# Designs tried in a protein design run: peptides against a protein of PDB entry 5JXT. Part 137

Target 1, 319 residues: chain A of PDB entry 5JXT
Amino acid sequence: SLLPKKEINVYIGMSEMQVKWYQKILEKDIDAVNGAGGKRESKTRLLNIVMQLRKCCNHPYLFEGAEPGPPYTTDEHLIYNAGKMVVLDKLLKRIQKQGSRVLIFSQMSRLLDILEDYCVFRGYKYCRIDGSTAHEDRIAAIDEYNKPGSDKFIFLLTTRAGGLGINLTTADIVILYDSDWNPQADLQAMDRAHRIGQTKQVVVYRFVTDNAIEEKVLERAAQKLRLDQLVIQQGRAQVAAKAAANKDELLSMIQHGAEKVFQTKGAFGTMAEKGSQLDDDDIDAILQAGETRTKELNARYEKLGIDDLQKFTSESAYE

## One batch from the design tools (peptide; made by RFdiffusion4, then SolubleMPNN)

Design b2_p20_1_s2 (from b2_p20_1, 12 letters changed)
Fold by OpenDDE base, seed 5:
Structure b2_p20_1_s2 (fold): chain B 319 residues (1-319), chain A 20 residues (1-20)
Amino acid sequence: as target 1 above (319 residues)
Amino acid sequence: MDDMIAADDASATRPEKTYL
C-alpha cells in the first residue's frame, strides 16, 4: 500500500546577500511598496516586484551582477549566499547517507542551472528536465534516473515539466525549492514520487524563505488549495474563478516582512547565527520548527469555510 | 485568466564558468 506522504514546510532565513538584494528590490520600487501609487499603481508593476522578490528568495545569482566575478567560479559562495542552498546542502548529505534519492523542483529553470553547478561542485550525479527539454531527452533522462542501480542521486525538474504524468517512484524525497502559485502544480510534482510503485515513505520538504514574500505565496497557495477542496466537496464550481491576486493582495504580499528586512543588518535567523556552519542539530531544529508551523498553517485553513476563505486576506491572522 | 506569473525566467543565462 502507498504510505501517505509527509509534507514539511522548511522555513529558511535569508543570507546576508539575499537581505541586501531584497532591500535593493524594495528600495527600487519604494513608492509602489508603500502603496503611494494608490489606485494608479499597475498590477504589472506589483507582479514584477513579486517576481524579483521570489528570485531573491531562491538565489541572488539570478540577478545580473550578483555573482562574484569575472572570472566566474563554482565554489562555496554558491551555497552560503543563499539560505535555501545552505539548508539544501546539509539536507542532501543526510538524504544520501540514508540511501534515499531526491527530486528537486523549482519554478525557475535558471535556478536549475545554479543547482547543476552545485551538483557538479558536490559531485552529485543528477538528471535534469525543464520546459525546454525535448520529449526524447525527457524520456532518456527519466529512464536514466529510474534504471535499476542508477547512480543518479538527484533529479532536477521545473515543477511544470515534472508535473506531466511521469513516474519517478525510484525517488522517495521531494524538495520543492520554491512554490507554484497554483498548489495543484506542486501536488502534481509530489505525485511523481508519491505514486503506485513507491515502496518508501515519501517525504516532501517545501522550502520557504522566512519573513519574506514566500510565506505569503505559501499562505495563498494553502488558502487556494483549501478553497478548491471545499468547492469540489460542496459542488460550488463558480467560486474558483476569483483566485487571481488583486493589487491590494499583491501589495500586502510585497510588504510582508519588508520592515524587518529594512531593519536587518546581515542575515536572518539561523543564517545570522550559523550561516554555512549549520550542523545536523540545526537542521533538525529547522525541520522540527517547520513541522510545527506546517501543522499550525494547515489547522488555520481547515477551520475556514468557503466564505471565510474568499474574504481571508493573510493580514487578519496576526490578531 | 490565471495570471500565473511564469516564475520561469529563461531569458538570462549563467555566466561562463572558469574552471580552476
Scores: peptide ipSAE 0.153, ipTM 0.717, DockQ to the pose 0.300
Fold by OpenDDE base, seed 1:
Structure b2_p20_1_s2 (fold): chain B 319 residues (1-319), chain A 20 residues (1-20)
Amino acid sequence: as target 1 above (319 residues)
Amino acid sequence: MDDMIAADDASATRPEKTYL
């Protein structure tokens, strides 16, 4: 029988470089961030800020002029300049040591380019599929990954490319490097490993930048997922369609953690204390804290009805 | 229409790396 998947949100502090870039993004559009644009502020402008903040949460090298160089080299700076990479680097060593294989999903093909460089730098054998990958090359990559005794440890995928109904049950670990606004896209990604033919306990690690916009992306996705579940259960199919964030929701998401980011000199959380020198105990502490916060998040939304979830703005969860 | 915020900003290229 297929074992139930274990899902853990992994809350990760920003590196010093991420904090500096996050501040610069907010400062560049400070009038929009403060809501000073009022009703005249473009939804497109707020969406652009959200996208830049999400890029920052993933990796600062997604910005022009952020990567050290020339010469541009792959080195430890690729890891220590992004909190998610520091945790990923330690976690992948553990995953490999236990004889597991891993799917890594992202929304950003350009992040997969960084992850390819990382895989080469660490000597991890990998496959890649994104939105641009030809159909024949997708089949070849899947077959190469799934073959008995495959030496491919990592599969790098865009979440959209994972949506194609492919079977990757030869992996037992899923890392969601970032979250989709649509929780169904992430579920479809998990279901590549958590499907008929899986013989192991599937574990899903969802990376979430702590004290940043990604917490609000996650909360919104969890709210939407619960609404979708209740709508299916109650036969109210029309409710699922309110997918797009309004301007006020986008503004609240942009403002989340911004004050603390502006007050911070250096890195956040475990990244401030240990930086790239995380040990196995630090990783265990991050995973345990993440498991607790994941249970709390789920328990918050499980108690809510459709009417509560429809009225639930991200602000009303803390009062 | 799900205004899927296309997170895939393919616009910026990664710098050409010198493999030492």
Scores: peptide ipSAE 0.148, ipTM 0.717, DockQ to the pose 0.321
Fold by OpenDDE base, seed 3:
Structure b2_p20_1_s2 (fold): chain B 319 residues (1-319), chain A 20 residues (1-20)
Amino acid sequence: as target 1 above (319 residues)
Amino acid sequence: MDDMIAADDASATRPEKTYL
């Protein structure tokens, strides 16, 4: 029988470089971040800030002029300049040692380009699929990954391209490097490994930048997922339509952790304490803390009814 | 369907890598 998925949010501190870039993004649009634009503030401007902050949470090298050079090298700086890469690097080493195979999903094809450079640098054999991959090349990549005795350890996918009904049950680990605004896209990605034909316990690691916008992206995704479940259970199809973030929600998401980011000199949390020198015990502590916070997050939303979830999307702008 | 602008800004190419 298919075992239930184990889902763990992995809360990761920003690197020093991410903190500096996160500050610069907020400072560039400080009037919008402070809500000084009021009713005149463009929803598009707030969405652009959200997008830049999410890029920063993924990797600072998603910005022009962020990567050190010339010369532009692939080296340890590709890892230590992004908290998610530091954790990924240690986690992949563990996953490989246990004889697992891994799907890595992102919303950003340019992050997959960074992950390709990383895979080459670490000597990890991989496959890739994104939105631009031709149909024949997608089939070839899937078949190469799924073949008996495949030497491909990693499959790199954009979440939406990986959602297209493919079978990847030859992997047992799923890493969501970032989250979709639609939690159903992430579920569809997980269901590539967690499907009929899977013989192992599927474990899903969702990377979440701590004290940043991604915590609010995760909360919003969890609210939406619970709402979708309750709407299906109660047959109330009319309730699902209010899922677009309003200006106040976007502003609240941008402001989340911003004060602490401005006060921070250096990195956050375990990234400040250990940087790239995380050991296996540090990873176990991060995973255990993540499992606890995941249970707490789920328990918060399990108690909420449809009316409460609809209010929380309106009232979490005031608490 | 608020098409939240896909975060996939494919416009910026990674700089050409020099392998030392």
Scores: peptide ipSAE 0.073, ipTM 0.690, DockQ to the pose 0.378
Fold by OpenDDE base, seed 2:
Structure b2_p20_1_s2 (fold): chain B 319 residues (1-319), chain A 20 residues (1-20)
Amino acid sequence: as target 1 above (319 residues)
Amino acid sequence: MDDMIAADDASATRPEKTYL
């Protein structure tokens, strides 16, 4: 029988470099961040800020001139300059020692390019699929990963490319390096490992940058998912969940943690305390804290009715 | 509308890396 998947949000502090770049992104558009643009502020401008902040949460090397060089080397700097990479690096060592195999999903193909360099640097054998991967190459990558006795440890996928009907039940660990705006896309990605033919407990680690925009992306995705579930259960097909955030929601998301980011010198949370020197106990603490916060987040939305879930999307827009 | 949120800014290639 297929075991239920275990989902854990992994809350990760920003590196010092991420904090500096996050500050720079906010400062560049400070008038928009402060709401000073009023009715004239374009939704497009706010969406662009959101995308830059999400890039920063993923890796600062997604920005031109952020990566040290020339010469451009792949070294420990690729890891310690991004909180998610520090946690990923420790988590992958544990996953490998357990004899597990892992799917890593991102929204950003350019992040997969960084993860390829990381895989080569650590000697991890991997497959890759993104939205540009030819159909034949996609089949070949899936077959190479799924073959009996495959030495491929990691599969790197964009969430959209990974969502398309494939079977990856030869993996038991799923890492969502970032989150989709549509929680159904992430569920579809998880369902590549959590399907008929899976023999192990599937564990999903969702990376979330703490005190940053990604917490609000996650909260919004959780709210939408609960609303979608309740609409289906109640047969209320007419409640088209407003898929796109409004301007005020986007502004609130951008503002989340911004003040603390501006006040911070150096890294955040566990990244400030330990930096790249996380041990196994630090990872266990992060995972345990994440499991607690995940239960709290789910319990918050499970208590809400359709009307409450709709109001929370609207009242944050009218005050 | 969903297409704009996929920040597949596929245009920026990583610089050629020297693996140490």
Scores: peptide ipSAE 0.141, ipTM 0.709, DockQ to the pose 0.449

Design b2_p20_1_s3 (from b2_p20_1, 8 letters changed)
Fold by OpenDDE base, seed 2:
Structure b2_p20_1_s3 (fold): chain B 319 residues (1-319), chain A 20 residues (1-20)
Amino acid sequence: as target 1 above (319 residues)
Amino acid sequence: MDEMIEEYDATATRPEKTLL
């Protein structure tokens, strides 16, 4: 029988460079961040800020002029300048030693470009699929990855491209490098490895930048997922869970952790304490803390009824 | 929302990298 998937949120501090860029993003639109624009600030402006903050949480090199150069090099700076890369680099070494194979999902194709350079730099053999990948090349990449005795360790995918019903049960580890606003897209990505034909325990690591907007993206996704489950269980045909974030929700998400980011000189959390020098014990501590916080997050939403969950989702995106 | 991520991805090419 297929074993239940184990999902663990991995809470990761920002690097010093991420903190500086996160501050810059907030400062550029400080009036909108402070709510000073009132009713006149467009929802679009807030969505743009959210997107820039999510880019920063993924990697600062997603911004023009952030990457050091010329000359532009692939080196250790690609790793230590992003908290998620520091954790990924240690985690992948462990995964490989265990004889596991890994799917890495992102919303951002440009993050996959960074991950390709990283794979080459570390000597990891990989496949890639994104939204631009031709149908024939997708088939070829899937077949090469799934081949018996394949030397491909990593599959890099955009979350959407992973949604296309493909079978990747030859992987047992899933890394969600970022989260979708739609929790069903992430579930569909996980279900590429967690499907009939899987023989191993599927483990999902969801990377979440701590003290940043991604905590609120995760909370909102968990809330929506719980609401969807309750609606299905109660036989209520109400499309309640497709609600876009309203303006006030977006503003609250942007403001989350902003004060602490402005007060911080340097990196956050484990990135401030250890930086790129994380050892195996530090990774175990991060994973254990993540497992605890994941259980707490789930338990928080399990106690809420439909009416409580709906109070947070006032604007349906489909009106 | 997802379309906005792709629009923001399309605008910036990574510079050509030299492996050290």
Scores: peptide ipSAE 0.061, ipTM 0.577, DockQ to the pose 0.631; fails the geometry check
Fold by OpenDDE base, seed 4:
Structure b2_p20_1_s3 (fold): chain B 319 residues (1-319), chain A 20 residues (1-20)
Amino acid sequence: as target 1 above (319 residues)
Amino acid sequence: MDEMIEEYDATATRPEKTLL
């Protein structure tokens, strides 16, 4: 029988470089961030800010002129300049020692390019599939990863390209490096490893930048998922989940953690204390804290009815 | 939201790496 998957949100502090870039993104559009644009503020402008903040949460090298150089090199700076990379680097070492194999999903093909550089730098053998991968190359990559005795440790996928019904049950660990706005896309990604033919306990690590936009993206995705479940259970198929964030929702998401980011002179949380010097105990503490917060988040949305879940309740996340 | 679910293709290419 297929074991239930274990899902853990891994809450990660920003690096000092991420804090500086996050501040710059907010400062560039400070009038929009403060709501000073009022009714005239375009939804498109707010969406653009959200996309820049999500890029920052993933890796600062997704911005032009952020990567140190010229000369441009692959070195430890690729890791320590992004909190998610610091955690990923430690987590992958542990996973490899356990004899596990990993699917890494992102919404950003350009982040997969950074992860390829990282894989090469660490000597991790990998496969890649994104939205541009030819059908024949996709088959070849899947077959190479799934073959008996494959030396491919990591599969890098965009969440959408990975969603296309492929079987990757030869992996038992899933890392969602970022989250989709549609929780169903992330579920479809997890279902590549969590499917008939899996013999191991599937563990899903969802990376979430703490005190940033991604925490609100996660909350909204959890809210949507619970709403979708309740609509299905109640046979109320006509309750369209409000498909688009309104301007006030987007503004609230952008403002989340912004004040604390502006007050911060360095990195956040464990990244401020340890930076790239995270040990195995620090990783265990991050995972345990993440497991606790994951249970709390789920328990919050499980108590809400359809009518409550149809309201954007940023407040229900603080009660 | 569905419009934001698109795969982010950054126009910015990775810089050409100098092999050390």
Scores: peptide ipSAE 0.126, ipTM 0.700, DockQ to the pose 0.385
Fold by OpenDDE base, seed 1:
Structure b2_p20_1_s3 (fold): chain B 319 residues (1-319), chain A 20 residues (1-20)
Amino acid sequence: as target 1 above (319 residues)
Amino acid sequence: MDEMIEEYDATATRPEKTLL
């Protein structure tokens, strides 16, 4: 029988470079971040800020002129300049040592380009599929990865491209490097490994930048998922589809952790304490803390009814 | 909510990298 998947949110501090870029993004649009734009502030401007902050949470090299060079090199700086890469680098070594294979999902094809350079740098054999991958090449990549005795350790996928009905049950670890706004897209990604034919315990690691916008993206996705579940259970299918974030929700998401980011000199959390020198005990501590916070997050939304979830703005989570 | 996912410009290439 298929074992239930284990899902763990992995809360990761920003690197010093991420903090500096996160500050710059907020400072560039400080009037919008402070809500000073009022009714005149465009939803588009707030969405652009959200997208830049999400890029920063993934990797600062997604910004033009952020990557050191010329010469442009692939070296340890590719790792230590992004908190998610530091954790990924340690986690992948452990996963490989355990004889597991891993799917890595992102919303960002340009992040997959960074992950390709990382895979080459670490000598990890990989496959890649994104939205630009030809149908034939997609089949070939899946077949190469799923081949008995395949030497391909990692499969890099965009969440949407990975969602399209493929079977990747030869992997038992799923890393969501970032989250979709639609939690169903992430579930569909997990279901590539968590299907009939899986023989191992599937473990899903969801990377979440701590004290940043990604916590609010995750909270909103969890809220939506619970609402979708309750709507399906109650037969009210029409209500759930319409809630694109309003301006106030976007503003609240942008403001989340911003004060602490402005006050921070250097990196955040374990990234400030250890940087790239994370050991196995540090990873275990991050995973244990993540498992606890994941249970708390789920327990918060499990108690809410449809009417509460529809009115739930990010502020009401603390009352 | 689908409107909030910028179509990542898949055309943006990273600069050519030298492995050290």
Scores: peptide ipSAE 0.077, ipTM 0.612, DockQ to the pose 0.459; fails the geometry check
Fold by OpenDDE base, seed 3:
Structure b2_p20_1_s3 (fold): chain B 319 residues (1-319), chain A 20 residues (1-20)
Amino acid sequence: as target 1 above (319 residues)
Amino acid sequence: MDEMIEEYDATATRPEKTLL
């Protein structure tokens, strides 16, 4: 029988470089961030800020002029300048030592380009599929990864490319490097490993930048997922239509953690204390804290009805 | 919401790497 997948949100502090770029993004549009634009503020401007903040949470090198150079090199700076890369680097070493194989999903093909450089730098053998990958090359990559005795440790995928019904049950670990706005896209990605033919316990690590917009992206995704479940259960098809974030929701998401980011001169959390020097105990602590916060997050939304889930009020989860 | 994910310029290449 297929074992239930274990899902763990991995809450990761920003690196010092991420904090600096996060500040810079907020400062560039400070009037929008403060809500000073009022009714005149475009939804497009807020969505652009959200996209830049999400890029920052993934990797600073997604911005022009952020990567050190010229000359441009692949070195330890590729890792220590992004909190997610620091955790990924330690986690992949553990995963490999356990004899597991891993799918890494992102929304951002340019993040996969960074992950390719990382894989080469660490000597990890990988496959890649994104939205631009030709059908034949996609089949070849899947077959190369799934072959008996494959030396391919990592499969790099965009979440959309992973959604196309492919079977990757030869992997037992899934890393969601970022989250889709549609929680169903992430579930479909997980279901590439968590499907009939899987023989191992599938573990899903969802990376979430702590004290940043990604916490609100995750909360919104969890809310939407619960709403979708209740709509299916209650037959209330009319409720699904309000899925697009409004301006006030986007503004609230942008503002989340912004004050603390502006006050921070260095990295956040374990990234400030250890940086790239995370050990196995630090990883265990991060995973354990993440498992606790994951249970708490799920428990908040499991108790909510359809009418409560339609209220984007973060306030009602603390009563 | 889905429309703005499409504005991610997938064609933006990383800087050319110098092998040291």
Scores: peptide ipSAE 0.049, ipTM 0.580, DockQ to the pose 0.426; fails the geometry check

